# Designs tried in a protein design run: peptides against a protein of PDB entry 6TME. Part 226

Target 1, 324 residues: chain A of PDB entry 6TME
Amino acid sequence: NRLKRAYIALQAWKKAFYSDPFNTAANWVGPDVCSYKGVFCAPALDDPSVLVVAGIDLNHADIAGYLPPELGLLTDVALFHVNSNRFCGVIPKSLSKLTLMYEFDVSNNRFVGPFPTVALSWPSLKFLDIRYNDFEGKLPPEIFDKDLDAIFLNNNRFESTIPETIGKSTASVVTFAHNKFSGCIPKTIGQMKNLNEIVFIGNNLSGCLPNEIGSLNNVTVFDASSNGFVGSLPSTLSGLANVEQMDFSYNKFTGFVTDNICKLPKLSNFTFSYNFFNGEAQSCVPGSSQEKQFDDTSNCLQNRPNQKSAKECLPVVSRPVDCS
Target 2, 324 residues: chain A of PDB entry 6TME as posed
Amino acid sequence: NRLKRAYIALQAWKKAFYSDPFNTAANWVGPDVCSYKGVFCAPALDDPSVLVVAGIDLNHADIFGYLPPELGLLTDVALFHVNSNRFCGVIPKSLSKLTLMYEFDVSNNRFVGPFPTVALSWPSLKFLDIRYNDFEGKLPPEIFDKDLDAIFLNNNRFESTIPETIGKSTASVVTFAHNKFSGCIPKTIGQMKNLNEIVFIGNNLSGCLPNEIGSLNNVTVFDASSNGFVGSLPSTLSGLANVEQMDFSYNKFTGFVTDNICKLPKLSNFTFSYNFFNGEAQSCVPGSSQEKQFDDTSNCLQNRPNQKSAKECLPVVSRPVDCS

## One batch from the design tools (peptide; made by RFdiffusion4, then SolubleMPNN)

Design b2_p23_1_s3 (from b2_p23_1, 15 letters changed)
Fold by OpenDDE base, seed 1:
Structure b2_p23_1_s3 (fold): chain B 324 residues (1-324), chain A 23 residues (1-23)
Amino acid sequence: as target 1 above (324 residues)
Amino acid sequence: MSYERPEWMLKLLAEMEKIAALY
């Protein structure tokens, strides 16, 4: 039966614990798995008279160990929350049997290896959080073909380019931050119709920002800071009608920061510091608005404090990158 | 997050710890 399979899985997992400092699994004894701490049962979707293990919550348990293949026996689990532990190794391929997986949170662990492709096998997955791990290699393009709402990839070791399939994503939140992504942001980004928040912080991204960013009408947070972006800010950014937080700091941008960007109706914070901008509209000047916060520090602006020296600016400003 | 959770899942989540904020 389903609970017997769950018992086998959970006992195998308990055996895979190297350390359980809070004794979270201390009561993981006997066949009544629904009484186990962090194990949550619910009526099965196919038979309400049958109880199944539907959720796991081991968040913040500081458990050291690994995920054994027997976890594939937890076939009724829809919510798997095991963040803030010390689980290591790889995500078992046997988890492909968890066809009801809806939210998968393994964030803040010690997982290694390539992107866990088993996540691509879950047809109903909406929430994927694998941040703060040691996942590496290329991001599979197929991740953006899934009907995900949240994709947290930040603080890993992912590299290569961002897949062009990103434009197919239905996600409202996507984080790429603190990886090793390189290349340009794909022009297809403008097709992300549900996007609210996107974060590129602290990668090796380069090139010009695509004009298509301006098509992201629902975006409230756009952070592209700490990369190698060049050229001017796209004039199409005036289309970001709902952007509240925008950060382009710590790049190699040049040109003029326009009124059309700084006067965006929902803009509350706009940081464009540590670039090579050589001009800004009056509406972009820090302190020009009580409702908006700007940071223009360390650019090539005239008559502004805390700017780069002429020696630093001249070689870059005199050779603007044409993004047209 | 913009997706809607089924009622049964909301009940389950109510028994579980909340997911950490994005930042």
Scores: peptide ipSAE 0.271, ipTM 0.814, DockQ to the pose 0.183
Fold by OpenDDE base, seed 2:
Structure b2_p23_1_s3 (fold): chain B 324 residues (1-324), chain A 23 residues (1-23)
Amino acid sequence: as target 1 above (324 residues)
Amino acid sequence: MSYERPEWMLKLLAEMEKIAALY
């Protein structure tokens, strides 16, 4: 009996709670698991006459505890939303039995350990949110081989380079922000044909931006701020026909910010502050447009306010990085 | 989000709390 298995799983989970400040699991008593707060039942896909646990929603419950291996008995769960809790430990490998997993949100918790490779076992997974945890180590390249729409990795402890497989991703949204990623952005990034939003904020990424970024014709948000990028902005960025928000601030970029970038047709905000740019087109000047917002603060620009000193600029500007 | 959800899942989601904003 599927509901009996669910009962075993949910009772094991309740026992794994250290604190339930809102008494979310107070009604988790008896065999009627479909009446449990945060437990949602639906007709089984293989037998509509059978009711199964199809969803868990414990968002914002502030529950402290861990995920016990018995959660692997919730084999009919497609939606697992447990964000904004205080769950700790690792994601159980037994969750590989949840073959219908479609949306997995464990964000804003205290999970630790390596990337939860069990997420790679779910054939139908579309939404993966593991942000605001303490996951560490390398990102498995296989994550981008999955037919995911959303991949939220931000605010973790991930290290190493971004996998070259990123170009295989069908995701519309990917966040890498506030990790420890290093190395260059892979050239394969230009193959992300469904990409709308990508965020690299606050990593240790370096090197030149790949020219292939300009192939991201569907991107609306591109944020590469707070990294160690060098060289000039690729001229191919003129291909970003749908970009609305673009941020390159807090890097080590040099060269000239071109007219073809600042005149992008959908561009509403372009921040390139806190770099070493030594020139900008008139179209890039803050206040030059009523429709577009620019920030050129703290560069090496002539005749602009709030720029770096010649002493700060000269060592960098005199030795431009060749990205060719 | 650009993916399609089955009708049964949409009904399920209607009973569940929405996912938090992307940013």
Scores: peptide ipSAE 0.282, ipTM 0.804, DockQ to the pose 0.186
Fold by OpenDDE base, seed 3:
Structure b2_p23_1_s3 (fold): chain B 324 residues (1-324), chain A 23 residues (1-23)
Amino acid sequence: as target 1 above (324 residues)
Amino acid sequence: MSYERPEWMLKLLAEMEKIAALY
């Protein structure tokens, strides 16, 4: 009996709660699991006459506890949303039995350990949100072999390089922000044919931006701010026909910011502040357009306000990194 | 197995403004 298994799982989970400030699980009593607050039932896909637990929504419940292995008995769950709680520990490997998993949101919790590789076992997964946790170590390359639409990794402790397999991803949204990723952005990034939004904010990424970024024709948001990128902006960025938000601030970029970038047809905001740019086209000057916002603060630009001193600029500008 | 979202799931997705916003 599927509901009996669900009862066992949910009662084990209730026992794993250390604190339930809003008494969310107060009605988690008795065999009628479909009446439980935050538990959603639906007809089974394989037998419409059978009712099964198909979704969990405990978002914003502020529950302290952990995920017990008995959650692997919830084999019919397709939606698992438990964000904004105080769950700790690791994601149970027993969740590999949830073969219908479609959306997995454990964001804003206290999870620790390596990347939850159990997510790789879910064949139908489309949405993965593990942001605002304490996950650490390397990102498994296989994450980008999955047919995911959204991958939220930001605000964790992930380290190492971004896998070259990123180019295989069909995701529309990927966030790497506020981790410890290092190395270069892979050249394969230009192969992300469905990419709309990508965010690299606040990592240890370095090197030159790959020219292949210019192949991201569908990208609307590209944020590479707060890293260690060097060299000039690729001329191929003129190919970003749909970019609306672009941020390269707080890096070590040099060279000239060109008209071809600042005149991008959908560009609304372009921030390139806190770099070492030594020139910009007139189209890049803040206030030059009513339709576009620019920030050129704290560069090495002549005749612009709020720039770096000559003493700070000279050592960097005189030794430009060749990205060719 | 053909996956079709039940009515409750569609409602939940709309309320949460996640995957529903991507499609």
Scores: peptide ipSAE 0.255, ipTM 0.782, DockQ to the pose 0.073; fails the geometry check
Fold by OpenDDE base, seed 5:
Structure b2_p23_1_s3 (fold): chain B 324 residues (1-324), chain A 23 residues (1-23)
Amino acid sequence: as target 1 above (324 residues)
Amino acid sequence: MSYERPEWMLKLLAEMEKIAALY
């Protein structure tokens, strides 16, 4: 019986709670698992006459505990949302049995260990949210071979380079923010045909921005702030026809911020502060447009307020990195 | 059989949309 297996899993999970401050699992008593708070049942896909546990929603329950291996018995779960709790430990490998997994949200918890490779085993996964945890190590290249729509990796401890396979991703949203990613953005990034939002904030990324970024025609949000990027902004950024939010602040960029970037047709906010830009087009000047917001603070611009000193600028501006 | 999200999933997703909530 599928509900009996679910009962075993849910009772094992309740036992794995260290604290349940809102008494979320208080009604997790008896065989009627479909009445459990945060447990959602639906007709099984293979037999509509059979009721199965199809979803878990324990978001914002502030539950402390861990995910026991018995959760692998929830084989009909397609939605697993347990964000904003205090779950710790690792994601159980037994979750590989949840072959219908469509959305997996374990964000804002205390999970540790390497990337949860069990997520790679789910053939139908569209939404992966593991942000705000303590996951560490390398990002497996295979994540971008999956037909994911959203990949949230931000606020973890991931290290190493961004995989070249990123160009294979069909995701519309990808966040790398607030990790320890290093190296260059792969040139293959321009092949992300469905990309709308990409965020690199607060990593250790470096090198020149690849020209191929300009091929991201559907991108509405591009944030590469708080990294170690160098060189000039690629002229190909003029190809970002749909970009609304663009942030290159807190890097080591040099050169001239061009008119063709600042006049992007959908651009609403462009922040390039805290760099070493030594010139900007008039269209990039804050206040030059009523429709666009710009921030040019703390660059090496002449006749602009709040710029770096000549002493700070000269060593960098005089030795620009050639990205050609 | 083709996978289709039940109505409750659609409702749940609508209530839990975090695509824009990065911070």
Scores: peptide ipSAE 0.241, ipTM 0.764, DockQ to the pose 0.061

Design b2_p23_1_s4 (from b2_p23_1, 13 letters changed)
Fold by OpenDDE base, seed 1:
Structure b2_p23_1_s4 (fold): chain B 324 residues (1-324), chain A 23 residues (1-23)
Amino acid sequence: as target 1 above (324 residues)
Amino acid sequence: LTYELPQWMLELLEKMKEIAALY
């Protein structure tokens, strides 16, 4: 039966623990798996008379261990949350049997290997959090074909380019921060109709920002800081009617920061420091508004404090990148 | 597959989203 399979899975997992500092699995004894700490049972969706393991929550348990293949026996699990542990190894491919998976959070662990492609096999997945691990290699383009609400990829070892399929994503939140992504932001980004927050911080992204960013009408947070972006800011950024937080700091941007960007109606913080901007509108000057915060530090601006030297600026500013 | 999650799972999901706050 389903609970017997769950018992086998959970006992195999307990055996895979190297350390359980809070004795979280101390009561994981006997066939009554629904009494196990961090195990949640519910009536089965296909038969309300049958009780099944529907959720796992082991958040913040500091458990060291690995995920054994027997976890694939938890076929009724829709919620799997094991963040802030010390689990290592790979995500078992046997989890493909968890066809009801809705929310999968393995963030802040010690997982390694390529992107866990088993996540692509879950037809009902809405939330994916794999951040703060050691996942590596190319991001599969198919991740953005899924009907996800949130995609957390930050603080891993992912490489290569961001897939062009990003425009197909229905996610409201996507994080790429602190990986090794390279290349340009795809022009298809403007097709992310549900996007509220996107973070590119601390990658090797380069090239010009695509004009299509200005089509992101619902975006409230756009952070592209600490990359290798070049050229001018797209004039189409004036279309970001709902942006509140915008960060372009620590890049190689040039040109003029326009009034139309700095006067965005919902803009609260705009950081464009540590670039090579050679001009800014008066509305972009720090202290020009009480409602908006600006940082123009370490650019090539005239008559502003804390700017780069002429020696640093001249070679870059004299050779502007044409993004047209 | 279309299914409706139990209320307790929905509440847990909301809690998880709060934990998953961006920096």
Scores: peptide ipSAE 0.033, ipTM 0.657, DockQ to the pose 0.065
Fold by OpenDDE base, seed 3:
Structure b2_p23_1_s4 (fold): chain B 324 residues (1-324), chain A 23 residues (1-23)
Amino acid sequence: as target 1 above (324 residues)
Amino acid sequence: LTYELPQWMLELLEKMKEIAALY
């Protein structure tokens, strides 16, 4: 029966624990798996008379161990939350049998290897959080073909370019921060019709920002800080009617920061510090508004405090990158 | 001893039941 399979899986997992500081699995004894701490049972979707393991929540348990292949026997699990532990190794391919997977959170662990492609096999997946691990290699383009509400990839070792399939994503929140992504932001980004928050912080991204960013009418947070972006800010950024938080700091941007950007109607915080901007509109000056916060520190601006030296500015400002 | 399901999980499970009933 289903609970017998769950018992086998959970006992195999308990054996895979190297350390359980809070004794979370202390009551993981006997066939009554629905009484196990962090194990949640519900009536099966296909037969309400049958009780099944529907969810796992071991968040903040500080458990050291690995995920054994026997976890593939938990075929009724829709919610799997094991963040803030010390699990290591890879995500088992046997989890492909968990066809009801809806939310998968393995964040804040010690997982390694390539992107867990088993997540692509789950037809009903809506939430994917793999942040704060050691996942590496290329991001599979197919991740953005899935109907995900949120995609958290930050604080890993992912490399190569961001897939052009990003424009197919229906996600409201996507984080790429603190990886090793390189190349340009794909022009297809403007097709992300449901996007509210996107974060690129602390990668090796480069080139010009695509004009298509201005098509992101629902975006409230856009952070591209700590990269290698060049050229001027796209004039189409004036189309970001709902942006509240915008950060372009720690890049190699040049040119003039315009009124059309700084006067965006919902803009509350705009940081463009640590670039090579050579001019800004009066509406962009820090302290010019009580409703908006600006930071223009460490640019090539005239008559502003805390700017780069002429020696640092001249080589870059005199050779602007043409993004047209 | 049966642990009580978090409210968010209960709501999700109910939604899933509704979706499953359509198929």
Scores: peptide ipSAE 0.033, ipTM 0.671, DockQ to the pose 0.061
Fold by OpenDDE base, seed 5:
Structure b2_p23_1_s4 (fold): chain B 324 residues (1-324), chain A 23 residues (1-23)
Amino acid sequence: as target 1 above (324 residues)
Amino acid sequence: LTYELPQWMLELLEKMKEIAALY
């Protein structure tokens, strides 16, 4: 029966624990898996008279161990939340059998290896959180073909370019922060029809910002800080009618920060510090508005405090990158 | 004795019922 399979899986997992400091699995004894701490049962979707393991929640348990292949026996699991543990190794390919997977959160662990492609096999997946791990290599383009509401990839070791397929994503929140992504932001980004929040912080991204960013009408948070972006800010950023938080700090941007950007109707915070901007509109000056906060620190602005030296500015400002 | 399901899981179970109707 299904609960017997779940018992085998959960006992195998208990054996895979190296440390359980809160004794979370102390009651993981006997066939009544529905009484196990962090194990949640529900009526099966195909037969309401049958009780199955529908969810796992071991968040914040500080458990050290690995995910054994026997977890693939938890075929009725739709919710798998094991964040803030010390699980190591790889995500088992056997999890492909969990065809009901809806939310998968393995964030804040010690997982390694390539992107867990098993996540791409789940037809009903809506939430994917793999942040704060040591996943490495290329991001598979197919991730953005999934009908995900949220994609959390930040604080990993992902490399290479952001896939052009990003424009196909239906996600409202996407985080790339604190990886090793390189290259340009794809022009297809403007096709992300449901995007509310996107974060690129702390990568090796470069080139000019694509004009198509201005098509992100629903974006409330846009953070591209701590990268290698060059050129001027696209004039099309005036199209970000709903942006509240915008950060371009710690890049190599040049040119003039325009009124059309700083007067965005819902803009609350705009940080463009630590660049090579050589001019700003009066509406961009910190303190110019009571409703908006600006930071223009460490640019090449005249008559502003805390700017870069002429020696630092001249080599960059005199050779602006043409983004046309 | 079964543990009470978290509220988020209860909400998800309702969504799953909708999904199950499609598959």
Scores: peptide ipSAE 0.035, ipTM 0.688, DockQ to the pose 0.061; fails the geometry check
Fold by OpenDDE base, seed 2:
Structure b2_p23_1_s4 (fold): chain B 324 residues (1-324), chain A 23 residues (1-23)
Amino acid sequence: as target 1 above (324 residues)
Amino acid sequence: LTYELPQWMLELLEKMKEIAALY
């Protein structure tokens, strides 16, 4: 029966614990798996008369261990939340049997290896959080073909370019921050019709920002800081009608920061410090508004404090990158 | 999903989403 399979899985997992500081699995004894701490049972979707393990929540348990292949026996699990532990190794391929997986959170662990492609096998997955791990290699393009509400990839070791399929994503939140992504932001980004928050901070991204960013009408947070972006800010950024937080700091941007950007109707914070901007509109000047905060520090601006020296500016400003 | 999740699970999912911060 299903609970017997769950018992086998959970006992195998308990054996895979190296450390359980809070004794979370202390009551993981006997066949009554529904009484186990962090295990949640519900009537099966296909047979309400059958009780099944529907969820796991071991968040903040500081458990050291690994995920054994026997976890694939938890075939009724729709929620798997094990963040803020010390689980290591890889995500088992046997989890492909968890066809009801709806939310998968393994964030803040010690997982390694390539992107867990088993997550792509789950037809009903809506939430994927794998941040704060040691996942590496290329991001599979197929991740953005999934009907996900949120995609958290930040603080890993992902490399290569951001897939062009990003434009297919229906996610409201996507984080790429603190990886090793390189290349340009795909022009297809403008097709992310449900996007509210996107973070690129702390990668090796380069090139010009695509004009298509201005099509992100629902975006409230756009952070592209700490990369290698060049050229001018796209004039199409004036289309960001709902942007509240915008950060372009710590790049190699040049040109003029326009009035149309700084007067965005919902803009509350705009940071463009640590670039090579050689001009800004009066509306972009820090302190020019009580409703908006700006940071223009360490650019090539005239008559502004805390700017780069002429020696630092001249080599870059004299060789503007044409993004046309 | 072919079938609706139990209400308790939906509530748990919402709570989990609220805990998820960008940073």
Scores: peptide ipSAE 0.038, ipTM 0.705, DockQ to the pose 0.066; fails the geometry check

